# Peptides against a protein of PDB entry 4Y8H: the designs that were tried, part 19

Target 1, 222 residues: chain A of PDB entry 4Y8H
Amino acid sequence: TTIVGVKFNNGVVIAADTRSTQGPIVADKNCAKLHRISPKIWCAGAGTAADTEAVTQLIGSNIELHSLYTSREPRVVSALQMLKQHLFKYQGHIGAYLIVAGVDPTGSHLFSIHAHGSTDVGYYLSLGSGSLAAMAVLESHWKQDLTKEEAIKLASDAIQAGIWNDLGSGSNVDVCVMEIGKDAEYLRNYLTPNVREEKQKSYKFPRGTTAVLKESIVNICD

## One batch from the design tools (peptide; aimed at target 1 G45 G47 T48)

Design b2_p17_4 (made by RFdiffusion4; failed a check: the pose's geometry)
Pose (drawn by RFdiffusion4):
Structure b2_p17_4 (pose): chain A 222 residues (1-222), chain P 17 residues (1-17)
Amino acid sequence: as target 1 above (222 residues)
Amino acid sequence: AVGGHGTSHVKPGEIAY
């Protein structure tokens, strides 16, 4: 996985590739690694796939209940605190590596969380197997005072460095933009640079090619 | 920090993100 987060003028953007691997095999060519914790707090996850999804939904559920109890819009630091204390309690056995970003009444925020529970603050971040390829781009092209468009380009360029140069990353680029005072825009498959070429031949078989021993109608009714 | 990074680890036999 390659995942990034980049802050800009009036908010924060996060991005991720879409490859899932089981060893050297590509298990999923188009999985979503961008998760909604709350409407304006989004999370990019790398590490054990089920852990990133489960820990993100659990905290997302508790944040919703907390938002209802307090009659307040959720803050990113709450998701950060809840996630880090949960991951610390599990001593690194829940393999979730997260970039947490969002906007709230306090402003715009960008954080990263490692599986043992440590958290970091920054204007640009990358995690996952492709993090070095992405960081090399971020360290080359990031500057203070990015516009929204510049931040989106920098984030997807960082993801692309991971797609092309890291065997643990591939396929597409997902993006989510959280800007202050506006709805978060989730850009699923923002870039699709790895479209499969047309196959040389159709392998549709003549009907009857497969030998059949029996048939029967299956009762799915009551 | 201005920026940072890290690698991720996956449980044995599980799907990686």

Design b2_p17_4_s1 (made by RFdiffusion4, then SolubleMPNN; from b2_p17_4, 8 letters changed; failed a check: the pose's geometry)
Amino acid sequence: MEMGYGLSSVKPGAIAA

Design b2_p17_4_s2 (made by RFdiffusion4, then SolubleMPNN; from b2_p17_4, 6 letters changed; failed a check: the pose's geometry)
Amino acid sequence: MLMGYGLSTVKPGEIAY

Design b2_p17_4_s3 (made by RFdiffusion4, then SolubleMPNN; from b2_p17_4, 10 letters changed; failed a check: the pose's geometry)
Amino acid sequence: SLMGYGLSSVRPGAVAA

Design b2_p17_4_s4 (made by RFdiffusion4, then SolubleMPNN; from b2_p17_4, 8 letters changed; failed a check: the pose's geometry)
Amino acid sequence: MEMGYGLSTVKPGAIAA

Design b2_p17_5 (made by RFdiffusion4; failed a check: the pose's geometry)
Pose (drawn by RFdiffusion4):
Structure b2_p17_5 (pose): chain A 222 residues (1-222), chain P 17 residues (1-17)
Amino acid sequence: as target 1 above (222 residues)
Amino acid sequence: SVLDSIDEFHRLNPVMN
């Protein structure tokens, strides 16, 4: 996986590639690695796929209950605290590596969380197997005072460095923009630079090609 | 233990993001 987060003038953008791997095999060519913790707090996950989904949904559920109890919009530091204390309790066995970002009444925020529970703060971040390819781009092109459009380009460029140069990353680029005072815009498949070329031949078979021993109607009714 | 159960689950389901 390659995932990134980039802050800008009035908010924060996060992005991810869409490849899932099982060893050298591509298990999923288009999985979503961007997760909604709350409407304006989004998370990009890398590591063990089920861990990143499960830990994100659990904290997302508790954040919703906490938001209802307190009659307040959720804060990113709450998701950060809850996630880090949960992951620390599990001593690194829950393999979730997260970039957490969002906007709340306090402002805009960008964090990363490692599986053992440490957290980091930054204006640009990258995690996953493609993180070095993405960081090389971020360290080359990031500057203070990015516009929203510049931040989106820098984030997807960083993801692309991971897609092309990292065998653990591929397919598409997902993006989520969280800007202050506005709804978060989730841009699923924002870039699709790896469309399969047209196949040379159709492998649709003549009907009856497969030998059949028996048939029967299956009862799915009551 | 719980940690061993998590590690066993990961060995059975080695999908990575």

Design b2_p17_5_s1 (made by RFdiffusion4, then SolubleMPNN; from b2_p17_5, 11 letters changed; failed a check: the pose's geometry)
Amino acid sequence: SELDAIAARRAANPILV

Design b2_p17_5_s2 (made by RFdiffusion4, then SolubleMPNN; from b2_p17_5, 12 letters changed; failed a check: the pose's geometry)
Amino acid sequence: SELEAIRKRRAENPILV

Design b2_p17_5_s3 (made by RFdiffusion4, then SolubleMPNN; from b2_p17_5, 11 letters changed; failed a check: the pose's geometry)
Amino acid sequence: SELDEIARRRAENPILV

Design b2_p17_5_s4 (made by RFdiffusion4, then SolubleMPNN; from b2_p17_5, 10 letters changed; failed a check: the pose's geometry)
Amino acid sequence: SELEAIRERRRANPILV

Design b2_p17_6 (made by RFdiffusion4; failed a check: the pose's geometry)
Pose (drawn by RFdiffusion4):
Structure b2_p17_6 (pose): chain A 222 residues (1-222), chain P 17 residues (1-17)
Amino acid sequence: as target 1 above (222 residues)
Amino acid sequence: AAFDAFEASRSASAIKN
């Protein structure tokens, strides 16, 4: 996986590739690694796939209940605290590596969480196997005072460095933009640079090619 | 030790993002 988070003028953008791997095999060519914790707090995950989904949904559920109890919009530091304390309790066995970002009444925020529970603050971040390819781009092109469009280009460029140069990353780029005072815009498949070429031949078989021993109607009714 | 071995096995066989 390659995932990034980049701050800008009035908010924060996070992005991710869409490849899932089981060893050298591509298990999923188009999985979503961008997760909604709350409407304006989004998370990008790398590491063990089920861990990143499960830990994101659990904290997302508790944040919703907390938001209802307090009659307040959720803050990113709450998701950060809850996630880090949960991951620390599990001593690294829950393999979730997260970039957490969002907007709240306090402003816009960008964080990263490692599986053992440490957290970091920054204007640009990258995690996953493609993190070095992405960081090389971020360290080359990031500047203070990015516009929203510049931040989106820098984030997807960082993701693309992971797609092309990292065997653990591929397929598409997902993006989510969280700008202050506005709805978060989730851009699923923002870039699709790896469309399969047209096949040379159709492998549709003549009907009856497969030998059949028996048939029967299956009762799915009551 | 049994829990760590279980979790190591779980993580080794899991799909990675």

Design b2_p17_6_s1 (made by RFdiffusion4, then SolubleMPNN; from b2_p17_6, 11 letters changed; failed a check: the pose's geometry)
Amino acid sequence: DAEAAAAEARRASAVLV

Design b2_p17_6_s2 (made by RFdiffusion4, then SolubleMPNN; from b2_p17_6, 10 letters changed; failed a check: the pose's geometry)
Amino acid sequence: SEADAAAAARRASAVVV

Design b2_p17_6_s3 (made by RFdiffusion4, then SolubleMPNN; from b2_p17_6, 10 letters changed; failed a check: the pose's geometry)
Amino acid sequence: AAEEAAAAARRAAAVIV

Design b2_p17_7 (made by RFdiffusion4)
Pose (drawn by RFdiffusion4):
Structure b2_p17_7 (pose): chain A 222 residues (1-222), chain P 17 residues (1-17)
Amino acid sequence: as target 1 above (222 residues)
Amino acid sequence: ASLAATETYKLTHHVQY
């Protein structure tokens, strides 16, 4: 996985590739690594796939209940605190590596969380196997005072560095933009640079090619 | 050692992001 977070003028953008691997095999060519914790707090996950989904949904559920209890919009530091304390309790066995970003009444925020529970603050961040390819781009092209469009380009360029140069990353780029005072815009498959070429031949078989021993109608009714 | 064992297990038996 390659995932990034980049701050800008009036908010924060996060991005991710879409490849899942089981060993050297690509298990999923188009999985979503961008998760909604709350409407304006989004998370990018790398590491053990089920851990990143489960830990994100659990905290997302508790944040919703907390938002209802307090009659307040959720804050990113709350998701950060809840996630880090949960991951610390599990001593690194829950393999979730997260970039947490969002907007709230306090402003815009960008954080990263490692599986043992440490957290970091920054204007640009990258995690996952493709993080070095992405960081090399971020360290080359990031500047203070990015516009929204510049931040989106820098984030997707960083993911692309992971897609092309890291065997653990591939397929597409997902993006989510959280800007202050506006709805978060989730851009699923924002870039699709790896479309499979047209196959040379159709492998549709003549009907009856497969030998059959028996048939029967299956009762799915009551 | 317990953490490395868990990580090896998960890398062998589970999908990774």

Design b2_p17_7_s1 (made by RFdiffusion4, then SolubleMPNN; from b2_p17_7, 11 letters changed)
Fold by OpenDDE base, seed 4:
Structure b2_p17_7_s1 (fold): chain B 222 residues (1-222), chain A 17 residues (1-17)
Amino acid sequence: as target 1 above (222 residues)
Amino acid sequence: SDLEAVWAQKLATEVMY
């Protein structure tokens, strides 16, 4: 997995690749690693797919209840706190590594969370097996006062670094843009740089192409 | 460690992002 977050002048963008794996197997070439906690708070997940999905859904549900209870729009720091406390309680056994980002009445925010419940803050972040590839791009090209377009490009370039250089990352780039004063913009498959070309040959053959040379029926039941 | 073995098994068998 390669996941990133980048703050820009009026909001925050997160991005992710779309490969899931089971050991050496590509489980899904186009999975979704961006999860909505609330309408304007999204996260990107690395680690155990089920854990990332489940924990974000759980906290998302509780954030909604909290919002209703307090009569306030959800805050990113509330989601962060709830996530980290939950993860800490399970001592890293919930294998969720998250970049949490969003906009709320206090502004735009970008955080990361590790499975043991530690949190970090930054203007740009990366997690996952492709995080170093992504960070190489981020460190090379990040600057202060990014525009929305620059941040999207930077984030997508960082994800692509993971796609090309990390075995655990691949296929497409998903993006979510959270700008102050706007609805979140979820850009599923924002980039699809790995579309396979048309196959040179069709492998559909008529039935009977492979001849049956011999048939035997053996009763192996007593 | 036993935990490392469990972790390795998890990586090998569970869907990972």
Scores: peptide ipSAE 0.501, ipTM 0.879, DockQ to the pose 0.758; fails the geometry check
OpenDDE base, seeds 1, 2, 3, 5: peptide ipSAE 0.494, 0.486, 0.487, 0.490; ipTM 0.876, 0.871, 0.875, 0.882; seeds 1, 2, 3, 5 fail the geometry check

Design b2_p17_7_s2 (made by RFdiffusion4, then SolubleMPNN; from b2_p17_7, 10 letters changed)
Fold by OpenDDE base, seed 4:
Structure b2_p17_7_s2 (fold): chain B 222 residues (1-222), chain A 17 residues (1-17)
Amino acid sequence: as target 1 above (222 residues)
Amino acid sequence: SSLAAVWAEKAANEVMY
């Protein structure tokens, strides 16, 4: 996995690749690693797929209840706190590594969370097996006062670095843009750089193309 | 270690992002 977050002048962008793996197997070429906690708070997940989805759904539910109870719009720091306390409680056994970002009445926010419940803050962050590839791009091209478009590009370029260089990352780039005063913009498959070209040949053959050369029935009962 | 082996097996059998 490669996941990133980038703050810009009026909001925050998160992005992710779309490969899931099961050991050496590509389980899904186009999975979704961006999860909605609330309408304006999204996260990108790395680690155990089920854990990332489940924990974000759980906290999303609790954030909604909290919002109703307090009569206040959800805050990113509330989601962060709930996530980290939950993850800490389970001592890293919930294998969720998250970049949590969003906009709320206090502004735009970008955080990361590790499975043991530690949290970080930054203007740009990366997690996952492709995080170093992504961070190389981020460190090289990040600047202060990014525009929305620059931040989307930077995030996408960082994800692509993971796609090309990390075995655990691949296929497409998903993006979510959270701008102050706007609805979140979820851009599923924002980039699809790995579309396979048309196959030179169809490999569908008529039934019976492979002839049965011999048939034998063997009794294996003792 | 046995724990590392169990972890590796878990990682091999679970879908990872």
Scores: peptide ipSAE 0.471, ipTM 0.812, DockQ to the pose 0.647; fails the geometry check
OpenDDE base, seeds 1, 2, 3, 5: peptide ipSAE 0.457, 0.462, 0.458, 0.460; ipTM 0.807, 0.809, 0.814, 0.818; seeds 1, 2, 3, 5 fail the geometry check

Design b2_p17_7_s3 (made by RFdiffusion4, then SolubleMPNN; from b2_p17_7, 10 letters changed)
Fold by OpenDDE base, seed 4:
Structure b2_p17_7_s3 (fold): chain B 222 residues (1-222), chain A 17 residues (1-17)
Amino acid sequence: as target 1 above (222 residues)
Amino acid sequence: DELAAVRAYKLANEVMF
């Protein structure tokens, strides 16, 4: 997995690749790693797929209840606190590594969370097996006061670095843009740089193309 | 150890992001 977050002048963008794996096997070529906690708070997940999905859904539910109880729009720091306390309680056994981002009445926010419940803050972040490939791009091209378009490009370039250089990352780039005063913009398959060309040959053969040369039934039961 | 086998099976078949 490669996941990134980048702050820009009026909001935050998160992005992810779309590969899931089971050891050496590509389980899904186009999975979704961006999860909605609330309408304007999204996260990207790395680690155990089930844990990332389940923990974000659980906290999303609790954030909605908290919002109703407090009569306030959800805050990114509330989601961060709930996530980290939950993950800490399970001592890293919930294998969720998250970039949490959003906009709320206090502004735009970008955080990361590790499975043991530690948290970081930054203007740009990367996690997952492709995080170093992504961070190389981020460190090379990040600047203060990014525009929305520059931040989307930077985030997508960083994800592509993971796609090309990390075995755990691949296929497509998903993006979510959270801008102050706007609805969140979820850009599923924002980039699809790995579309396979048309196969030069069809491998659909009629039944009987391969002849059965010999058949024998052997009883192997005593 | 059955527990070790179950753990190994879960880990090997766990979908990772």
Scores: peptide ipSAE 0.455, ipTM 0.814, DockQ to the pose 0.458; fails the geometry check
OpenDDE base, seeds 1, 2, 3, 5: peptide ipSAE 0.450, 0.446, 0.442, 0.437; ipTM 0.821, 0.814, 0.811, 0.815; seeds 1, 2, 3, 5 fail the geometry check

Design b2_p17_7_s4 (made by RFdiffusion4, then SolubleMPNN; from b2_p17_7, 10 letters changed)
Fold by OpenDDE base, seed 4:
Structure b2_p17_7_s4 (fold): chain B 222 residues (1-222), chain A 17 residues (1-17)
Amino acid sequence: as target 1 above (222 residues)
Amino acid sequence: SELEATRAEKLANEVMY
């Protein structure tokens, strides 16, 4: 996995690749690693797919209840706190590594969370097996006061670095843009740089193309 | 052990992001 977050002048963008794996096997070529906690708070997940999905759904539910209880729009720091306390409680056994981002009445926010419950803050972040590939791009091209378009490009370039250089990352780039004063913009398959060209040959053959040369039935039971 | 094998099998079958 390669996941990133980048703050820009009026909001935050997160992005992810779309490969899931089971050891050496590509399980899904186009999975979704961006999860909605609330309408304007999204996260990107790395680690165990089920854990990332489940923990974000759980906290999303609790954030909605908290919002109703407090009569306030959800805050990113509330989601962060709930996530980290939950993850800490399970001592890293919930294999969720998250970049949490969003906009709320206090502004735009970008955080990361590790499975043991530690949290970080930054203007740009990367996690996953492709995080170093992504961070190389981020460190090379990040600047203060990014525009939305610059941040989307930077985030997508960083994800592509993971796609090309990390075995655990691949296929497409998903993006979510959270701008102050706007609805979140979820850009599923924002980039699809790995579309396979048309096959030069069809491998659909009629039945009987391969002749049966010999058939024998052997009883192997006693 | 059978327990270790079961844990290893679970881990090998986990879908990872």
Scores: peptide ipSAE 0.469, ipTM 0.796, DockQ to the pose 0.468; fails the geometry check
OpenDDE base, seeds 1, 2, 3, 5: peptide ipSAE 0.460, 0.458, 0.455, 0.455; ipTM 0.785, 0.787, 0.784, 0.784; seeds 1, 2, 3, 5 fail the geometry check

Design b2_p17_8 (made by RFdiffusion4)
Pose (drawn by RFdiffusion4):
Structure b2_p17_8 (pose): chain A 222 residues (1-222), chain P 17 residues (1-17)
Amino acid sequence: as target 1 above (222 residues)
Amino acid sequence: PPVPTYTGNGSSSPITP
């Protein structure tokens, strides 16, 4: 996995590749690593796939209940606190490595969370196996006072460094833009640079090629 | 320590509440 977060003028953008691996095998060519904790707080996850999805949904659920109880829009620091205290309690056994970003009444925010529970603050961040390829790009091209378009280009460029140079990353680039005073825009498959080429031949078989021993109708009704 | 890659089956859609 390669995942990034980049702050800009009036908000924050996060991005992720879309590859899932089981050992050297690509288990999923197009999984979503960008998760909605609340409408304007999004999360990119790397590490154990089920852990990142489960920990993100649990905190997302509790944030919704908390938002309803307090009659207030949720804050990123609440998601940060809840996530870090949950992950710390589990001593690193829940393998979630997260970049948490969003906008709230206090402003725009960008954080990272490691599985043992430590958190970091920054204007640009990268996690996952492709994080060094992405950080090399971020350290080369990031500057203070990025526009929204520059931040999106820098984030996807960082993801692309992971896609091309890291065997743990591949396929597509997902992006989510959280800008102050506006709805968060989730850009699923923002870039698709790895389209499979047309196959040389159709392997559709002549009907009857497979030997059959029996047939029967299955009752799915009542 | 290095952060590992995304392992196992992933969802095609974002995980939400």

Design b2_p17_8_s1 (made by RFdiffusion4, then SolubleMPNN; from b2_p17_8, 7 letters changed)
Fold by OpenDDE base, seed 4:
Formats: C-alpha cells, sequence, structure tokens
Structure b2_p17_8_s1 (fold): chain B 222 residues (1-222), chain A 17 residues (1-17)
C-alpha cells in the first residue's frame, strides 16, 4: 500500500493506491483504501484491510454519536484521539495504519496513526510499504502554500511512485479532497494508469474446440 | 456408489491493503 496526505492552503488531500495483496498474490486490483469517518473527515488505510475498514467504521459511528451528543460538527482531533486510544488498547493487534485528514470548524488537519496508537502530524505524510517511494516525491516537490490543484498533483505523483516502485502498491490512484467550506470530494479512480491494452487475439472459441476424450456416467445413488 | 465431496482451502494470509 501507498497512502499519502498533503495539506494545501484551504484544506487537505489524501490519496491511495488500489492494490490489495495476500502475500505474493494480488487479491484485489482495485480496492478502496479511502474510508469516510464523517462527511468531512476521511482516512487512508494501510495494513490489514479488514482492520482498517472495521476500525474506521467503528470510530465513524462513535464520532456521529459524539457529534449528536455535543451538537457540534465532528473534529479531526476527536477522531484521531478515538482511533489512537482504540488501537493502543489492542496493543498493535489491530493492524491499522491510518492517515487521518479532514476539515472541521477549527480548520484543516492531517495526522497519521500507527497500529500501536502513536500519532504524528505534518503538512505531508506517507504510510504503507510504498511510503518511502511516496516520501521521495513529497520531499522533492512539497512546498508551503500549495494550491488545491498542486496538492492533488503532488499526492497523485507520490501515489504513482508507490505504484511503480512498491510491490505492495499498484493499479489506480484514489483521491479525497477536503476543502474548508465545501463538501468532501471523493475521486474514486482519479488516475487509472494501468489500464490493460486490448488483447490482440480473442480467446473465445467455438463450442467443441476442446475434444471430449472420455465420458463416464456413474450412479451415485445407493 | 462414490460419494461426491467438495474440498476447499483458503489462504491463511490476511488481505493487506
Amino acid sequence: as target 1 above (222 residues)
Amino acid sequence: PPVPSTTGLGSSEPVVA
């Protein structure tokens, strides 16, 4: 997995690749690694796919209840705190590595969380097996006061570095943009750089192309 | 008569994102 977050002048963008694996096997070529915690708070998940989905749904539910109880829009720091306390409670056995980002009444925020419950803050972050490939791009091209478009490009370029250089990353780029004063913009398959070319040959053959070499009817009734 | 059986094995490795 390659996941990134990038702050820009009026918000935050997160992005992810779309490969899931089971050891050396590609399990899904187009999985979704961007999860909604609340309408304006999204996260990208690396690690165990089921854990990333389940923990974000659980905290999303609790954030909704907390928002209703407090009569306040949910805050990214509240989601961060709930996530880290939950993950810490399970001592890293919940294999979720998250980039949590969003907008709230206090502004735009970008954080990361590791499975043991540690948290980081930054203007740009990367996690997953492709994080070093992504970080090489981020460190090379990040600047202060990015525009929305520059941040989307930087995030997508960083994900592509993972797609091309990390075995655990691949296929497509998903993006979620969270801008202050707007709804979150979830861009599923924002880039699809790995579309397979049309096959030069059709592999549809007429019926009977494979000869029947032997037939046997066996009675299976007692 | 032979009893038809189906066997399946799954991966023990988790799906990793």
Scores: peptide ipSAE 0.306, ipTM 0.654, DockQ to the pose 0.028; fails the geometry check
OpenDDE base, seeds 1, 2, 3, 5: peptide ipSAE 0.274, 0.230, 0.250, 0.239; ipTM 0.641, 0.619, 0.615, 0.644; seeds 1, 2, 3, 5 fail the geometry check

Design b2_p17_8_s2 (made by RFdiffusion4, then SolubleMPNN; from b2_p17_8, 8 letters changed)
Fold by OpenDDE base, seed 1:
Structure b2_p17_8_s2 (fold): chain B 222 residues (1-222), chain A 17 residues (1-17)
Amino acid sequence: as target 1 above (222 residues)
Amino acid sequence: MPVPTTTGKGSKVPVEA
């Protein structure tokens, strides 16, 4: 897995690859690793796919209830706190490694969370097996005051570095853009650089292509 | 195996249990 987050001048972008793996096996070529916690708070997940999905759904539900109870828009720091306390309670047995990003009434935020409940803050972050490949791109090309378009490009280039160089990463680039004052823009399959060309030959032959060489009728009732 | 992260702390590669 390669997941990244990049802050820009008016928001935050997260991106992910779309390969799921079972050891050496590609289980899914086009899985979704970007999860919605709330309309304007999204999470990229690395680690156990079931754990990343289940924990983000649980916290998403609790954030919605909290939002209704407080009559306030959800805050990224509230999601961060709920996630870290939950993960810490389970002492890293929940295999979720998360980049949590979003916009709220306090601004744009980007955080990471590890399975033991530690949290980091940054202007750019990467997690997963492709994180070093992604970070090489981020460290080389990140600058302050990125535009939306520059941040999307940087995030997608960082995910592509994971796709090309990490065995655990592959297929497509998913992107989610969270800009202040706008709805979240979820760009499923923003890049599809691994579309296979049409097969030059088909092995679907018409029925009857194989000749019958011999037929015998046997009575089973003597 | 722990996967390298930005903090040098290995994220656990999902061992599918």
Scores: peptide ipSAE 0.023, ipTM 0.460, DockQ to the pose 0.090
OpenDDE base, seeds 2, 3, 4, 5: peptide ipSAE 0.015, 0.000, 0.030, 0.017; ipTM 0.410, 0.346, 0.489, 0.464; seeds 4, 5 fail the geometry check

Design b2_p17_8_s3 (made by RFdiffusion4, then SolubleMPNN; from b2_p17_8, 9 letters changed; failed a check: too like the target's own chain)
Amino acid sequence: GPVPSTTGLGSREPVVA

Design b2_p17_8_s4 (made by RFdiffusion4, then SolubleMPNN; from b2_p17_8, 8 letters changed; failed a check: too like the target's own chain)
Amino acid sequence: GPVPTTTGLGSREPVVA

## One batch from the design tools (peptide; aimed at target 1 R19 G45 A46 A49)

Design b2_p18_1_s1 (made by RFdiffusion4, then SolubleMPNN; failed a check: the pose's geometry; its pose is not in this set)
Amino acid sequence: SAAAEEARRKLSYGFPPA

Design b2_p18_1_s2 (made by RFdiffusion4, then SolubleMPNN; failed a check: the pose's geometry; its pose is not in this set)
Amino acid sequence: AAAEEAARRQWSLGFPPA

Design b2_p18_1_s3 (made by RFdiffusion4, then SolubleMPNN; failed a check: the pose's geometry; its pose is not in this set)
Amino acid sequence: SAAEEEAKRKISLGFPPE

Design b2_p18_1_s4 (made by RFdiffusion4, then SolubleMPNN; failed a check: the pose's geometry; its pose is not in this set)
Amino acid sequence: SAAAEEERRKLSLGFPPA

Design b2_p18_3 (made by RFdiffusion4)
Pose (drawn by RFdiffusion4):
Structure b2_p18_3 (pose): chain A 222 residues (1-222), chain P 18 residues (1-18)
Amino acid sequence: as target 1 above (222 residues)
Amino acid sequence: SPPPVLYSTPDDLAKVLE
């Protein structure tokens, strides 16, 4: 996995590749690694796939209940605190590596969370097996006072460095933009640079090619 | 049991390349 987060003028953008691996095998060519914790707080996850999804939904659920109880829009630091204390309690056995970002009444925020529970603050961040390829791009091209468009280009360029140069990353780029005073825009498959070429031949078989021993109608009714 | 599906990390990729 390659995932990034980049701050800009009036908010924050996060991005991720879309490859899932089981060993050297690509298990999923197009999985979403960008998760909604709340409408304006989004999370990019790397590590154990089920852990990142489960820990993100659990905290997302508790944040919703907390938002209703307090009659307030949720804050990113709350998701940060809840996630880090949960992951710390599990001593690194829940393998979730997260970049948490969003906007709230306090402003725009960008954080990273490692599985043992430590958290970091920054204007640009990258996690996952492709993090070094992405960081090399971020360290080369990031500057203070990025516009929204520059931040999106820098984030997807960082993801692309992971797609091309890291065997743990591939396929597409997902992006989510959280800008202050506006709805968060989730850009699923923002870039699709790895479209499979047309196959040389159709392998559709002549009907009857497969030998059959029996048939029967299956009762799915009541 | 087979290994889990990963949104991989450097350590996971290192294990695969070993």

Design b2_p18_3_s1 (made by RFdiffusion4, then SolubleMPNN; from b2_p18_3, 6 letters changed)
Fold by OpenDDE base, seed 4:
Structure b2_p18_3_s1 (fold): chain B 222 residues (1-222), chain A 18 residues (1-18)
Amino acid sequence: as target 1 above (222 residues)
Amino acid sequence: PPPPVLFWTPEDLAAVLA
């Protein structure tokens, strides 16, 4: 997995690759690693796929209830706090490693959470097996006062570094852009750099192409 | 099969490849 978050002048972008694995097997070439906690708060997940989905849905539900109870729009720090308390309660047994980002009435926010409930803050973050490949790009090209377009490009380039250099990452780039004063833009398969070319040959052969060399009928019921 | 994993660290990947 390669997941990243990048803050820009008027919001935050998160991005992810789309490979899921089961040991050495590619289980899904186009899985979704970006999850909606609330309309304007999204996260990217690494770790156990089921845990990332389940924990984000649980906190998303509780954030909605909290928003209704408080008569306030959900805050990223509230989601962060709920996630970290939940993960800490389970002492790392919930295998969720998250980049949490969003916009709220207090501004744009970007955080990371580890399975044991520790949290970090930054202007740019990367997690997953591809995190070092992504961070190499981020450290090389990140600057203050990024535009939306620059941040999307930087995040996408960082994910591509994971796709090309990390065996645990692959296929496509998903992006979610959360800009202040706008709806979140979920860009599923924003980049699809691994589209297979058309096969040069047809592998459809007529019946009988493989000759039957010998046939034997054995009665196994005596 | 093991559950679907989104590799968390490079070490997790190394463990699968070992």
Scores: peptide ipSAE 0.168, ipTM 0.759, DockQ to the pose 0.613
OpenDDE base, seeds 1, 2, 3, 5: peptide ipSAE 0.090, 0.030, 0.027, 0.029; ipTM 0.697, 0.575, 0.547, 0.552

